# Designs tried in a protein design run: peptides against a protein of PDB entry 5OOQ. Part 3

Target 1, 227 residues: chain A of PDB entry 5OOQ
Amino acid sequence: YREDVRQVVTHPANALSFLQPGRLVEISVNGKDNYGWGAVVDFAKRINKRNPSAVYTDHESYIVNVVVNTMYIDSPVNLLKPFNPTLPEGIRPAEEGEKSICAVIPITLDSIKSIGNLRLYMPKDIRASGQKETVGKSLREVNRRFPDGIPVLDPVKNMKIEDEDFLKLMKKIDVLNTKLSSNPLTNSMRLEELYGKYSRKHDLHEDMKQLKRKISESQAVIQLDDL

## One batch from the design tools (peptide; made by RFdiffusion4, then SolubleMPNN)

Design b2_p28_6_s3 (from b2_p28_6, 15 letters changed)
Fold by OpenDDE base, seed 3:
Structure b2_p28_6_s3 (fold): chain B 227 residues (1-227), chain A 28 residues (1-28)
Amino acid sequence: as target 1 above (227 residues)
Amino acid sequence: MLKYETFEELLKKEKEKKEEEEKKKKEE
């Protein structure tokens, strides 16, 4: 059920309008490499210049650039290719006892574990020397202020996901959380039916996305330097 | 100083801006 919620939340129709510069996201690459909470730099539609006819799933069709502060210090970060979510071998988070550095990594929507209810003010040029480290300091400070975890966006109240099947799923999860002793609900709602509804509503969500982007761009003017 | 905004704060600011714009339009 948690994975079902994640799939709906990270679908382009829902997620992209909340991936403004500075948005906090929890990152797990390929379900193995946990980078923790990072900050969104930007996103773009995935384009394969070598194979323009390449078909990606909805969750793989966009690349999100994120600042992380948990990159292993000896990772070959120089091998990172812009807009390539296939990370080079050796790119990994620092393990316990290892030193970490700040890096910008390209990820897919499928690598987003959760979307935070917090947005950092981002420097104008995050690619400039020292700017990613400034964001890294801010990420550490956020984690310090929220020891019980960074608050996650509410899919219904904040993200306005109003699909009836999704609402039923959320209600079932709430019931299961309250009734830990009750039999697992065997009827997994068909995620495919949920996705089919989102793909059809995507055009309406793009209009809302443009409006939200304009609002986001106007608010991005507050620099981290005012911090 | 760490500066961040919550979604709720963002929505509040957006509503306030819309209300101010509507007031300005009514005064013109």
Scores: peptide ipSAE 0.170, ipTM 0.606, DockQ to the pose 0.655; fails the geometry check
Fold by OpenDDE base, seed 5:
Structure b2_p28_6_s3 (fold): chain B 227 residues (1-227), chain A 28 residues (1-28)
Amino acid sequence: as target 1 above (227 residues)
Amino acid sequence: MLKYETFEELLKKEKEKKEEEEKKKKEE
């Protein structure tokens, strides 16, 4: 059920409007490598230059660059390529007792575990020396201020996901959390139907253009606050 | 110093900017 909610929340039709620079997101790469909370740098539609006819799933069709402060210190971060979600071997989060560094990693929407209700002020040039570490310090301070966890966006109240099937799913989750009775099989079929509705309703290309405009407007807000 | 905004604060600022832009367009 939590995975079903995650699939809807991270769908491009819902998620992209909330991936402004500095947006906090919780990151799990391939369901295994947990980087914790990071900050969004930017995003773009995924383009395969080698195979322009490649069709990606909606959750894999966009690449998000994020700053993390949990990268293992001996990871080959110099091999990271912007907007390439295929991570080099050895790129991993630090384990307990290991030292970590700040890095910018490219992820798919499917690697977003949750979207936070907080946004950091981002440096103009995140790739400049010391800028990633500044964001890393800010991430540590946020975690210090929220010891019980960073607040997550409400899918209905904040993200305005008003789909009837999604609302029914949310109600079922609330009931199941109360009754400890889950039937996961019935929900997966409904998620596929819901996914099909989103894919048919939205032109992702036009949505991206509109979102870029909204992001530019949001950046203007940040720039005005920095003046 | 850590600078961050809540989602609600961001939405408020975005609405205020849109209203200001609409006012400017009507005055032109």
Scores: peptide ipSAE 0.027, ipTM 0.461, DockQ to the pose 0.606
Fold by OpenDDE base, seed 4:
Structure b2_p28_6_s3 (fold): chain B 227 residues (1-227), chain A 28 residues (1-28)
Amino acid sequence: as target 1 above (227 residues)
Amino acid sequence: MLKYETFEELLKKEKEKKEEEEKKKKEE
């Protein structure tokens, strides 16, 4: 059930509008490499220049650049390619007792475990020397302020996911969290059917263009208020 | 000083901005 919710939340139709610069996201690459909470830099549609006919799943169709502060210090971060979510061998989070550094990593939507209800102020040039470290300090401070965990976006209240089948899923999860005994899975619409509804409703190409404009406008507002 | 905003604060700011833009459009 948690994975079913994650799949709906991280679908492009729902997630992209909440991936503004500075948005906190919890990152797990390939279900194993847990980087913890990072900050969104930007996102773009995944384009394979070498194979333009490459078809990606909805969750793999976008690349999100995120700042993490948990990169293992000896990771080959110099081999990281912008907009390439296939991470080089040796790119991993620091384990217990290992030193970590700040890095920008490209991930897919499928690598987002959760979307936070917080947004950091992002430096204008995150790629400049020292700017990643500033975001890293901010991430540490956020974690210090929220020892019980960073607040997660509510899919219904915050993200306004109004799909009836998703609402039914959420209700079932709430019931299960209160009553461990009933196996309510039998009447849940298949996740594939839920995704089919989102994919048919949203032309992701057009939506991304509109969303990038909205994000750019929102960034301009943040700059104007700081001025 | 850590600068961060809650989603609720962000939504409030976006709503206020839209209201200001609508006011400007009505005054023109």
Scores: peptide ipSAE 0.040, ipTM 0.496, DockQ to the pose 0.618
Fold by OpenDDE base, seed 2:
Structure b2_p28_6_s3 (fold): chain B 227 residues (1-227), chain A 28 residues (1-28)
Amino acid sequence: as target 1 above (227 residues)
Amino acid sequence: MLKYETFEELLKKEKEKKEEEEKKKKEE
């Protein structure tokens, strides 16, 4: 059920409007490399110049650049290519006892584990020397302030996901969470169906235009705070 | 240290801004 919720939440139609600069997201690359909470820099539609006919899944169709503070210090970060979500070999989170550094990594929506209910004020030039480290300090401070975990966006209350099938799923999850003894795993098959229905109902192109507007409006709010 | 805002705070500010813009349009 959690994976099913994640698929709906991270779908472009839902996620992109909440991926403003500074938005906190929890990152797991390829289901293996857990970077923890990072901060969104920006996002763009995935374009393959070498293969313009490349068809990506909805979750792979966008690249999100995120600042993480958990990159292994000896990772070949110099080999990172902007807007290339195929990470070089050796790019990984620091393990326990290893030193970490701040880095900007390109990820797909599929690498977002959760979207936080918090947004950092981001520097104008995150690529400038020292700016990533500043964001890294802020991420540490946020984690310190939220020892029980960073608040996650409520898909219904915050994200306004009003799909009936999704609401039914959420209700089932709530019932299961209240019933600590019931195995939540059995109904996971139904969310692929929900996602399939949702993906078919939402024209991603129109949603992207609306999303760009919402992002612009959200950026305007930040600019007002920076003034 | 970078400041951060909750989503609810951001939404509140956005609503307030829209309300102010609507008031200005009505006064014109």
Scores: peptide ipSAE 0.031, ipTM 0.427, DockQ to the pose 0.562

Design b2_p28_6_s4 (from b2_p28_6, 13 letters changed)
Fold by OpenDDE base, seed 3:
Structure b2_p28_6_s4 (fold): chain B 227 residues (1-227), chain A 28 residues (1-28)
Amino acid sequence: as target 1 above (227 residues)
Amino acid sequence: SLKYTTFEEELKKKEEEEKKKELEEEEK
């Protein structure tokens, strides 16, 4: 059930509007490499320049750049390519007893475990020397202030996910958490129907983004002609 | 100094900015 919730929350139709610069997200790459809480820098639609016809799943169709403060110090961070979520070998979080550094890593939506309620004030130029470390200090301070965990966005109240099947899923989770015997097996089959509804919303979101871009480009051209 | 905003604070700020714009439009 938690994975089902995660799939809905991290779908582009729901997640992208909450991935503003400074948004805290909990990061797990490939279901193995846990970087903990990081801060969003930006995101972009995944484009394969070598294969423009490449089709990605919804959760792999966007790249999110995030600052983490848990990168292993000897990781080949110089090999990181912006907007390439395929991480080089040796890129991993520090283990217990190892030293960590701050790094910006590109991840997919599928690597987001949770979206935090909190948004940091980000430096204007995060790529400038020392700026990543500043964000890293902020992340450490946030973790210190929230020893019981950083508060997660409420998918219903905050994210306004109002799908009936999702609401039923959430209610079932609440019932399970209260140890009320609800039959767990029936919910996996309805996830496909939920996914179909979100796919349509995603298409609308992309259309709106394209429209906003066209409007912005048109306004920029008008401003250039007025100068 | 650590600076962050909660989602609830972001919403309040947005609502206040929208109300301010509406009032400014009504005054024109």
Scores: peptide ipSAE 0.417, ipTM 0.794, DockQ to the pose 0.650
Fold by OpenDDE base, seed 5:
Structure b2_p28_6_s4 (fold): chain B 227 residues (1-227), chain A 28 residues (1-28)
Amino acid sequence: as target 1 above (227 residues)
Amino acid sequence: SLKYTTFEEELKKKEEEEKKKELEEEEK
């Protein structure tokens, strides 16, 4: 059920409007590499220059750059490529007893476990020397201030996810958390239906953006011709 | 010192900025 909620929350139609610079997000890469809470730098639509016809899932269609303070110190961070979520070999979080450093890593939406309520004030140039470490110190201080965990955005109250099936899912989760009863199979079918609905909404949103761009471009051309 | 904003504070700030813009547009 938590995964079902995560899939809805991290869908582009819901997540992107909450991925402002400094937004805290909890990061897990490939379901194994837990980086903990990081801070969003920026995001962009995923473009494969080598294969422009590549089709990505909705959760893999955007790349989010995030500052983490849990990168293993001996990780080959110099091999990291901005907006390339395929991480080089050896890029991993520090294990217990290992030293960590601050790094900016590109992740997909699928690597976001949760979206935090908090947003840090970000340096203007995060790539400048020492700026990552400043954010890293801030992340440590946040974790210190919230020993019970960083508060997560409420999907309904904060994110305004009003899908009826999602609301039903949330209610079921609340009931199940209270009653310790879970039916995973029913949730999977509903997740597919929800995913389909959100995908359609996203497609419409992209179509609207494209239309707005075309209108803007047409207006710009008209203005250029009038000059 | 650590500086962060809660979502509730962000909403308030946006509302204030929108009101300010509306007032600035009315004054033009």
Scores: peptide ipSAE 0.415, ipTM 0.795, DockQ to the pose 0.631
Fold by OpenDDE base, seed 2:
Structure b2_p28_6_s4 (fold): chain B 227 residues (1-227), chain A 28 residues (1-28)
Amino acid sequence: as target 1 above (227 residues)
Amino acid sequence: SLKYTTFEEELKKKEEEEKKKELEEEEK
């Protein structure tokens, strides 16, 4: 269910208006590399210069540049290319006991776990020397102030997602949080219908396949948590 | 000092800026 909500929240139609400079976002690259909370620098539509006819899914169609303060110190950050979400080998978050540095990384919308309620005041030139570290200090201070986690934007109250199927999904999640008895399969079908409304016809089929896969993965995780 | 804005504060600021613009337009 969390993945289902994430798919709707991170869809371009919903997410882009909340990705202003300084917006905090929680970042997980490829479902493996957790960078924690970062700050949005900017975003742009993804353009493939080598293949202008490349069709991206909705969640991969935009590149978001984010400042993270959890980059492994020995990561080859000099190999990072702006607006290229395919990260070089060795780009990873610092593990426990490793030193970290601040870096700007390009990510897709699919790498956003959550969108924060908070927005930092960003320096005018974040790419200037030392400015990344200033944002990094701010991120550390925010994490210190919110030990229980940075508050997430409310999809309904804040983001004004008023789709009936989404509201039903949210209600079901709320009920499930109170009652274990509702079948996750019913919510997956409604999410497919909901996602179909946001997706353009051409991207719809691939997005539905990815959604089905993610729903299946989410169900597997729920089964693991229920065990 | 750390400076950040909550979403609620952002909305209030926008509303205040809009009201200020409306007042400035009415005074013209």
Scores: peptide ipSAE 0.418, ipTM 0.793, DockQ to the pose 0.824
Fold by OpenDDE base, seed 4:
Structure b2_p28_6_s4 (fold): chain B 227 residues (1-227), chain A 28 residues (1-28)
Amino acid sequence: as target 1 above (227 residues)
Amino acid sequence: SLKYTTFEEELKKKEEEEKKKELEEEEK
Protein backbone atom coordinates (compact mmCIF):
# COMPACT_ATOMS: atom_id res chain seq x y z
CA TYR B 1 0.00 0.00 0.00
CA ARG B 2 2.84 2.41 0.73
CA GLU B 3 4.32 1.87 -2.70
CA ASP B 4 0.91 2.38 -4.30
CA VAL B 5 0.59 5.70 -2.51
CA ARG B 6 4.12 6.64 -3.53
CA GLN B 7 3.40 5.89 -7.18
CA VAL B 8 0.39 8.20 -7.16
CA VAL B 9 2.05 10.97 -5.15
CA THR B 10 5.19 10.98 -7.30
CA HIS B 11 3.31 10.94 -10.59
CA PRO B 12 4.08 14.12 -12.60
CA ALA B 13 0.44 15.18 -12.55
CA ASN B 14 0.54 15.33 -8.75
CA ALA B 15 4.16 15.91 -7.76
CA LEU B 16 5.41 18.69 -10.04
CA SER B 17 3.26 21.44 -8.55
CA PHE B 18 4.84 20.69 -5.16
CA LEU B 19 8.46 20.59 -6.32
CA GLN B 20 9.15 24.28 -5.80
CA PRO B 21 12.66 25.39 -4.88
CA GLY B 22 13.32 24.46 -1.28
CA ARG B 23 10.66 21.74 -1.03
CA LEU B 24 11.94 18.93 1.12
CA VAL B 25 11.84 15.48 -0.44
CA GLU B 26 12.98 12.14 0.86
CA ILE B 27 15.31 10.53 -1.64
CA SER B 28 16.03 6.90 -2.40
CA VAL B 29 17.92 6.24 -5.62
CA ASN B 30 17.44 2.89 -7.35
CA GLY B 31 15.76 1.53 -4.24
CA LYS B 32 19.11 1.14 -2.47
CA ASP B 33 20.81 4.50 -2.02
CA ASN B 34 19.00 6.40 0.70
CA TYR B 35 20.10 10.03 0.80
CA GLY B 36 17.45 11.01 3.34
CA TRP B 37 15.76 14.38 3.12
CA GLY B 38 17.00 16.80 0.48
CA ALA B 39 15.86 20.15 -0.86
CA VAL B 40 14.55 20.69 -4.38
CA VAL B 41 16.54 23.09 -6.53
CA ASP B 42 14.52 22.82 -9.73
CA PHE B 43 13.09 20.32 -12.17
CA ALA B 44 12.85 19.90 -15.91
CA LYS B 45 11.35 17.53 -18.41
CA ARG B 46 13.81 14.83 -19.32
CA ILE B 47 15.21 15.36 -22.79
CA ASN B 48 17.55 12.88 -24.34
CA LYS B 49 19.59 14.84 -26.85
CA ARG B 50 21.31 11.68 -28.04
CA ASN B 51 18.06 9.84 -28.54
CA PRO B 52 15.19 12.27 -29.04
CA SER B 53 12.85 9.37 -29.65
CA ALA B 54 13.49 7.93 -26.21
CA VAL B 55 10.27 7.27 -24.35
CA TYR B 56 10.38 7.44 -20.59
CA THR B 57 7.85 6.27 -18.07
CA ASP B 58 5.89 8.99 -16.32
CA HIS B 59 8.05 8.66 -13.21
CA GLU B 60 11.25 8.87 -15.25
CA SER B 61 10.11 11.65 -17.59
CA TYR B 62 11.27 14.49 -15.32
CA ILE B 63 14.57 15.26 -13.67
CA VAL B 64 14.59 16.88 -10.25
CA ASN B 65 17.77 18.51 -9.00
CA VAL B 66 18.05 18.17 -5.24
CA VAL B 67 20.56 19.24 -2.62
CA VAL B 68 21.54 16.42 -0.32
CA ASN B 69 23.83 16.59 2.69
CA THR B 70 24.52 12.86 2.88
CA MET B 71 26.77 12.36 -0.14
CA TYR B 72 29.82 10.24 0.61
CA ILE B 73 32.84 12.52 0.76
CA ASP B 74 34.89 10.45 -1.68
CA SER B 75 32.09 10.18 -4.22
CA PRO B 76 33.08 11.44 -7.68
CA VAL B 77 30.71 14.41 -7.51
CA ASN B 78 32.67 16.16 -10.25
CA LEU B 79 31.33 13.55 -12.66
CA LEU B 80 27.74 14.52 -11.93
CA LYS B 81 26.07 15.96 -15.00
CA PRO B 82 23.19 18.35 -14.59
CA PHE B 83 19.92 16.84 -15.75
CA ASN B 84 21.43 13.37 -16.09
CA PRO B 85 19.75 11.08 -13.58
CA THR B 86 22.08 8.22 -14.47
CA LEU B 87 24.52 8.69 -11.65
CA PRO B 88 28.18 7.82 -12.13
CA GLU B 89 29.59 4.79 -10.41
CA GLY B 90 30.67 5.60 -6.88
CA ILE B 91 27.98 8.22 -6.29
CA ARG B 92 26.40 7.05 -3.06
CA PRO B 93 25.29 8.24 0.36
CA ALA B 94 27.71 8.06 3.25
CA GLU B 95 27.40 5.01 5.43
CA GLU B 96 27.57 5.04 9.20
CA GLY B 97 30.96 6.33 10.28
CA GLU B 98 31.73 7.88 6.89
CA LYS B 99 31.97 11.60 6.25
CA SER B 100 29.39 13.25 4.08
CA ILE B 101 29.30 16.35 1.90
CA CYS B 102 26.62 18.46 0.28
CA ALA B 103 25.91 17.83 -3.37
CA VAL B 104 23.31 18.57 -6.00
CA ILE B 105 22.13 15.37 -7.61
CA PRO B 106 19.71 14.88 -10.48
CA ILE B 107 17.03 12.34 -9.68
CA THR B 108 13.85 11.07 -11.27
CA LEU B 109 10.44 11.25 -9.66
CA ASP B 110 10.75 7.54 -9.05
CA SER B 111 13.58 8.29 -6.61
CA ILE B 112 11.29 10.40 -4.41
CA LYS B 113 10.16 8.43 -1.40
CA SER B 114 8.03 11.23 0.05
CA ILE B 115 7.32 14.93 -0.39
CA GLY B 116 7.70 17.01 2.73
CA ASN B 117 5.37 19.61 4.15
CA LEU B 118 8.31 21.96 4.68
CA ARG B 119 9.96 24.26 2.20
CA LEU B 120 13.35 25.85 2.84
CA TYR B 121 14.29 29.32 1.76
CA MET B 122 16.78 28.62 -0.98
CA PRO B 123 19.73 30.75 -2.01
CA LYS B 124 19.28 32.49 -5.35
CA ASP B 125 22.30 30.72 -6.80
CA ILE B 126 22.72 27.29 -5.30
CA ARG B 127 25.72 26.59 -7.50
CA ALA B 128 27.68 29.46 -6.04
CA SER B 129 30.45 28.57 -3.65
CA GLY B 130 29.20 27.81 -0.15
CA GLN B 131 25.51 27.86 -0.99
CA LYS B 132 25.10 24.09 -1.01
CA GLU B 133 26.65 23.96 2.43
CA THR B 134 24.18 26.55 3.67
CA VAL B 135 21.32 24.36 2.51
CA GLY B 136 23.08 21.40 4.08
CA LYS B 137 23.17 23.19 7.42
CA SER B 138 19.49 23.96 7.06
CA LEU B 139 18.74 20.30 6.37
CA ARG B 140 20.64 19.28 9.50
CA GLU B 141 18.75 21.82 11.57
CA VAL B 142 15.41 20.65 10.21
CA ASN B 143 16.28 17.07 11.05
CA ARG B 144 17.24 18.21 14.55
CA ARG B 145 13.92 20.00 15.00
CA PHE B 146 11.92 17.03 13.78
CA PRO B 147 13.47 14.00 15.49
CA ASP B 148 10.34 11.96 14.79
CA GLY B 149 10.64 12.75 11.10
CA ILE B 150 9.88 15.62 8.77
CA PRO B 151 6.14 16.06 8.22
CA VAL B 152 4.95 14.67 4.90
CA LEU B 153 2.43 16.43 2.68
CA ASP B 154 -1.03 14.99 3.01
CA PRO B 155 -1.92 13.62 -0.43
CA VAL B 156 -5.59 14.46 -0.03
CA LYS B 157 -5.69 17.56 2.15
CA ASN B 158 -2.54 19.25 0.88
CA MET B 159 -1.95 17.80 -2.57
CA LYS B 160 -5.68 17.61 -3.36
CA ILE B 161 -5.42 14.26 -5.08
CA GLU B 162 -9.06 13.50 -5.78
CA ASP B 163 -8.76 10.28 -7.74
CA GLU B 164 -11.49 7.93 -6.56
CA ASP B 165 -9.29 4.87 -6.50
CA PHE B 166 -6.66 6.76 -4.58
CA LEU B 167 -9.20 8.00 -2.06
CA LYS B 168 -10.35 4.43 -1.60
CA LEU B 169 -6.76 3.37 -1.11
CA MET B 170 -6.20 6.08 1.48
CA LYS B 171 -9.36 5.11 3.28
CA LYS B 172 -8.22 1.50 3.40
CA ILE B 173 -4.86 2.56 4.78
CA ASP B 174 -6.54 4.69 7.43
CA VAL B 175 -8.74 1.79 8.42
CA LEU B 176 -5.74 -0.50 8.60
CA ASN B 177 -3.79 2.03 10.64
CA THR B 178 -6.71 2.40 12.99
CA LYS B 179 -6.96 -1.34 13.31
CA LEU B 180 -3.24 -1.62 13.91
CA SER B 181 -3.39 1.09 16.55
CA SER B 182 -6.43 -0.48 18.14
CA ASN B 183 -5.06 -3.97 17.83
CA PRO B 184 -4.93 -5.45 21.30
CA LEU B 185 -1.70 -7.15 20.32
CA THR B 186 -0.09 -3.86 19.34
CA ASN B 187 -1.38 -2.28 22.49
CA SER B 188 -0.25 -5.28 24.48
CA MET B 189 3.17 -5.17 22.85
CA ARG B 190 3.43 -1.47 23.55
CA LEU B 191 2.17 -2.07 27.03
CA GLU B 192 4.63 -4.92 27.35
CA GLU B 193 7.41 -2.68 26.11
CA LEU B 194 6.28 0.08 28.43
CA TYR B 195 5.90 -2.39 31.27
CA GLY B 196 9.23 -3.90 30.34
CA LYS B 197 10.87 -0.50 30.49
CA TYR B 198 8.98 0.34 33.63
CA SER B 199 9.86 -3.01 35.14
CA ARG B 200 13.51 -2.51 34.28
CA LYS B 201 13.44 0.95 35.77
CA HIS B 202 11.66 -0.35 38.83
CA ASP B 203 14.08 -3.24 39.13
CA LEU B 204 17.01 -0.86 38.87
CA HIS B 205 15.48 1.38 41.49
CA GLU B 206 14.82 -1.57 43.74
CA ASP B 207 18.34 -2.82 43.19
CA MET B 208 19.68 0.60 44.09
CA LYS B 209 17.48 0.72 47.16
CA GLN B 210 18.64 -2.73 48.20
CA LEU B 211 22.25 -1.76 47.65
CA LYS B 212 21.77 1.40 49.71
CA ARG B 213 20.13 -0.66 52.43
CA LYS B 214 22.99 -3.16 52.43
CA ILE B 215 25.50 -0.34 52.64
CA SER B 216 23.59 1.24 55.52
CA GLU B 217 23.25 -2.09 57.29
CA SER B 218 26.93 -2.77 56.86
CA GLN B 219 27.76 0.64 58.28
CA ALA B 220 25.41 0.06 61.18
CA VAL B 221 27.02 -3.30 61.92
CA ILE B 222 30.47 -1.71 61.89
CA GLN B 223 29.24 0.93 64.33
CA LEU B 224 27.80 -1.76 66.60
CA ASP B 225 31.08 -3.67 66.63
CA ASP B 226 32.93 -0.50 67.63
CA LEU B 227 30.62 -0.06 70.60
CA SER A 1 19.21 31.30 10.96
CA LEU A 2 17.20 28.46 9.51
CA LYS A 3 14.17 29.65 7.62
CA TYR A 4 11.50 27.35 6.38
CA THR A 5 7.80 27.50 5.75
CA THR A 6 5.10 24.97 6.35
CA PHE A 7 2.64 24.22 3.62
CA GLU A 8 -0.04 26.05 5.56
CA GLU A 9 2.13 29.15 5.84
CA GLU A 10 2.98 28.94 2.16
CA LEU A 11 -0.70 28.82 1.25
CA LYS A 12 -1.46 31.76 3.50
CA LYS A 13 1.32 33.80 1.94
CA LYS A 14 0.11 32.96 -1.54
CA GLU A 15 -3.42 33.99 -0.66
CA GLU A 16 -2.16 37.26 0.80
CA GLU A 17 -0.13 37.95 -2.32
CA GLU A 18 -3.12 37.21 -4.52
CA LYS A 19 -5.31 39.55 -2.47
CA LYS A 20 -2.66 42.24 -2.72
CA LYS A 21 -2.56 41.88 -6.50
CA GLU A 22 -6.33 42.03 -6.70
CA LEU A 23 -6.33 45.21 -4.63
CA GLU A 24 -3.62 46.71 -6.80
CA GLU A 25 -5.61 45.86 -9.91
CA GLU A 26 -8.76 47.40 -8.45
CA GLU A 27 -6.87 50.60 -7.65
CA LYS A 28 -5.88 51.03 -11.32
Scores: peptide ipSAE 0.398, ipTM 0.783, DockQ to the pose 0.631

Design b2_p28_7_s3 (from b2_p28_7, 14 letters changed)
Fold by OpenDDE base, seed 1:
Structure b2_p28_7_s3 (fold): chain B 227 residues (1-227), chain A 28 residues (1-28)
Amino acid sequence: as target 1 above (227 residues)
Amino acid sequence: SSFLKLITEEEIEAFRKEEEERRRREEE
């Protein structure tokens, strides 16, 4: 169920409106490389110049550049290519006891574990010398301020995902958190229907996304003042 | 230390307004 929620949350129709520069996102690459919380630099639609007809899944159709402060120091970061989510061999987070550095990594939406209800101030030129390290310091400070974890966007309250099937899914999860009984397979079929709805609404959804973005930005601040 | 400002809504909106105003000034 958590994965099902993640799939809906990270769908372009929902996620892109919350991927402003400085937005905190929790990053897991290939389901194994956990970089922790990073800060969004920018995003772009994935374009394959070699194969313009390439069709990507919705979750692979955008590339998000994120600053992480957990990159292993001996990772070949010089081989990183902007907007290329295929990471070179050896690019990994630092393990316990290893030294880490700040890096900008390109990820797909599928590599977003969660979207935080926090946004950092981002330098205008993140590629300038020392700017990544500044963001890295900010990330450390955020982690220090939120020892119990960075607040995650509520899909319903913050992201305003109002799809009835999703709401039913969320209710089922809430019930399951109280009662472990409902069948995951039945929910997966409904997710495909949800994805179909999101794909069809994508063009009209951009206007709705802008509105949702404005609402979300307003709510994030209120929660910070209350915390 | 100044870069650690949690962008408050007010700062985001101020920045948005400032960018919008800058854009308007650059288009004039």
Scores: peptide ipSAE 0.048, ipTM 0.610, DockQ to the pose 0.146; fails the geometry check
Fold by OpenDDE base, seed 3:
Structure b2_p28_7_s3 (fold): chain B 227 residues (1-227), chain A 28 residues (1-28)
Amino acid sequence: as target 1 above (227 residues)
Amino acid sequence: SSFLKLITEEEIEAFRKEEEERRRREEE
């Protein structure tokens, strides 16, 4: 059920509206490499210049650039290719006892484990020397302030996902968290139908253009004095 | 070191509502 929720939340129709610069996201690449919480730089539609006819799944159709502070120090970060989510060999998070550095990595939507209910104010030029490290310090401070975990966006209250089947799924999860006994297997078939409905109802290209305009306008630095 | 400010989604939504309300008052 958690994976089912993740698939709906990370679908482009839902996720892209919340991938503003500075948005916190929890990152797991290929289900193995856990980078923890990172900050969104930007996103773009995935384009294969060598094979323009390449068909990607919805969850692989966008590239999200994220700042992480958990990159292994000896990782070949110079081999990272802009807009290529296929990471070079040796690009990995630091293990226990290893030193880490800050890096910008390109990921797919499928590599997002969760979307946080927090945003960082991002530097204008994140690629400038020292700016990644500044974001890295902010990420450490966030983790310090939220020892019980960074708050995750509520799919219904915050993301306004109103699909009836999804709402039923969420209700079932709430009931199952209270009642351990009901069979998980029957619900996987309904998720494919949900994705088909999202893809048909939303012109993702137009939604992305409107979103980019709204993001550019909404970069109002809300000075929270009371932190 | 300029500390990056944390902004919650609730604060963003509150700000949006306040700006919309301000615009409505200016149009009246």
Scores: peptide ipSAE 0.025, ipTM 0.504, DockQ to the pose 0.093
Fold by OpenDDE base, seed 2:
Structure b2_p28_7_s3 (fold): chain B 227 residues (1-227), chain A 28 residues (1-28)
Amino acid sequence: as target 1 above (227 residues)
Amino acid sequence: SSFLKLITEEEIEAFRKEEEERRRREEE
């Protein structure tokens, strides 16, 4: 069920509106490399210049650049290519007892474990020397302030996901959290159907959300600059 | 150390509303 919720939440139709600069996201790359909470820099639609006909899944169709503060210090970060989510070998989070550094990594939506209900003020030029480390300090401060975990964006209350099947899923999860073990398989199939419906409807919806996001981001940036 | 301000989504929405109200007042 959690994975099903994650799939809906991280779908472009839903997620992109909440990937403003500084938005906190929890990152897991390839289901194994947990970077913890990072901060969104920006995102773009994935374009393969070498293969323009490349078709990506919805969850792989966008690249999100995120600042993480958990990169293993000896990772070949110099080999990272902007907007290339295929990470070089050796790019990994620091393990326990290892030193970490701040890095900007390109990820897909599928690498987002959760979206936080918090946003950092981001420097204008995150690529400038020292700026990543500043964000890294802020991430540490966030973790310090939220020892019980960073608040996750509520899919219904905050993200306004109003799909009936999703709402039913959420209700089932709520019931299951109180009463464990109804059939997860039936819900997963419905979610796939939902994704199919979303994919068709969301070209227009995505454009609208992107526009709303741009407006909101512009307003938020102005407000952030005025603070 | 330039501490980056943490902003909640609620705060962002509050700011949005405040700005909308400001604009409305300027148009009146």
Scores: peptide ipSAE 0.094, ipTM 0.645, DockQ to the pose 0.119
Fold by OpenDDE base, seed 5:
Structure b2_p28_7_s3 (fold): chain B 227 residues (1-227), chain A 28 residues (1-28)
Amino acid sequence: as target 1 above (227 residues)
Amino acid sequence: SSFLKLITEEEIEAFRKEEEERRRREEE
């Protein structure tokens, strides 16, 4: 259910209005590399100059530049290509006991785990010498001030997601959290319907196929873990 | 001294309302 909510929240129609410079976002690249909370620099529509006919999924159609303070110090950050969300091999967060540095990384919307209800004041030129480190210090201070976690945007109250099916999903999640009794399968079907409606509104039929694949892969992983 | 000011969503919303109100006054 959390993944289902994440898919709706990180959809361009919902997320982009909350990706202002300095917005805190929790970052997980490719579902594997957890960078923790970072700060949004900017975002841009993904354009393939070499292949203008390239079709991206909704969640891959934008590139978000984020400052992270958890980059492994020996990561090949010099190989980072601006506006290329395909990160070079070796780009990873620092593990426990490893030293980290601040870096700006390009990510897709699919790499956003959550959107925080906090924003940092960002310097005008984040790429200038010392500016990333300043943001990094601010991120550490935020984490210090919120030991119980950074507050996450409420999809309904803050993001004003008023889709009836989404509201029903949220109600079901609330009931499930209280009663542990509702069948997970019924909620996944409704999420597919919701995503289908969003896809239709944005002519994103191709995105639905990829999402179904990802949902199927995620379900396969869950089934493997339950096995 | 965190050089960066933390802005709460409440502050952002207040700013949005103020800007909307300013815009309405400029249209009158």
Scores: peptide ipSAE 0.132, ipTM 0.673, DockQ to the pose 0.126; fails the geometry check

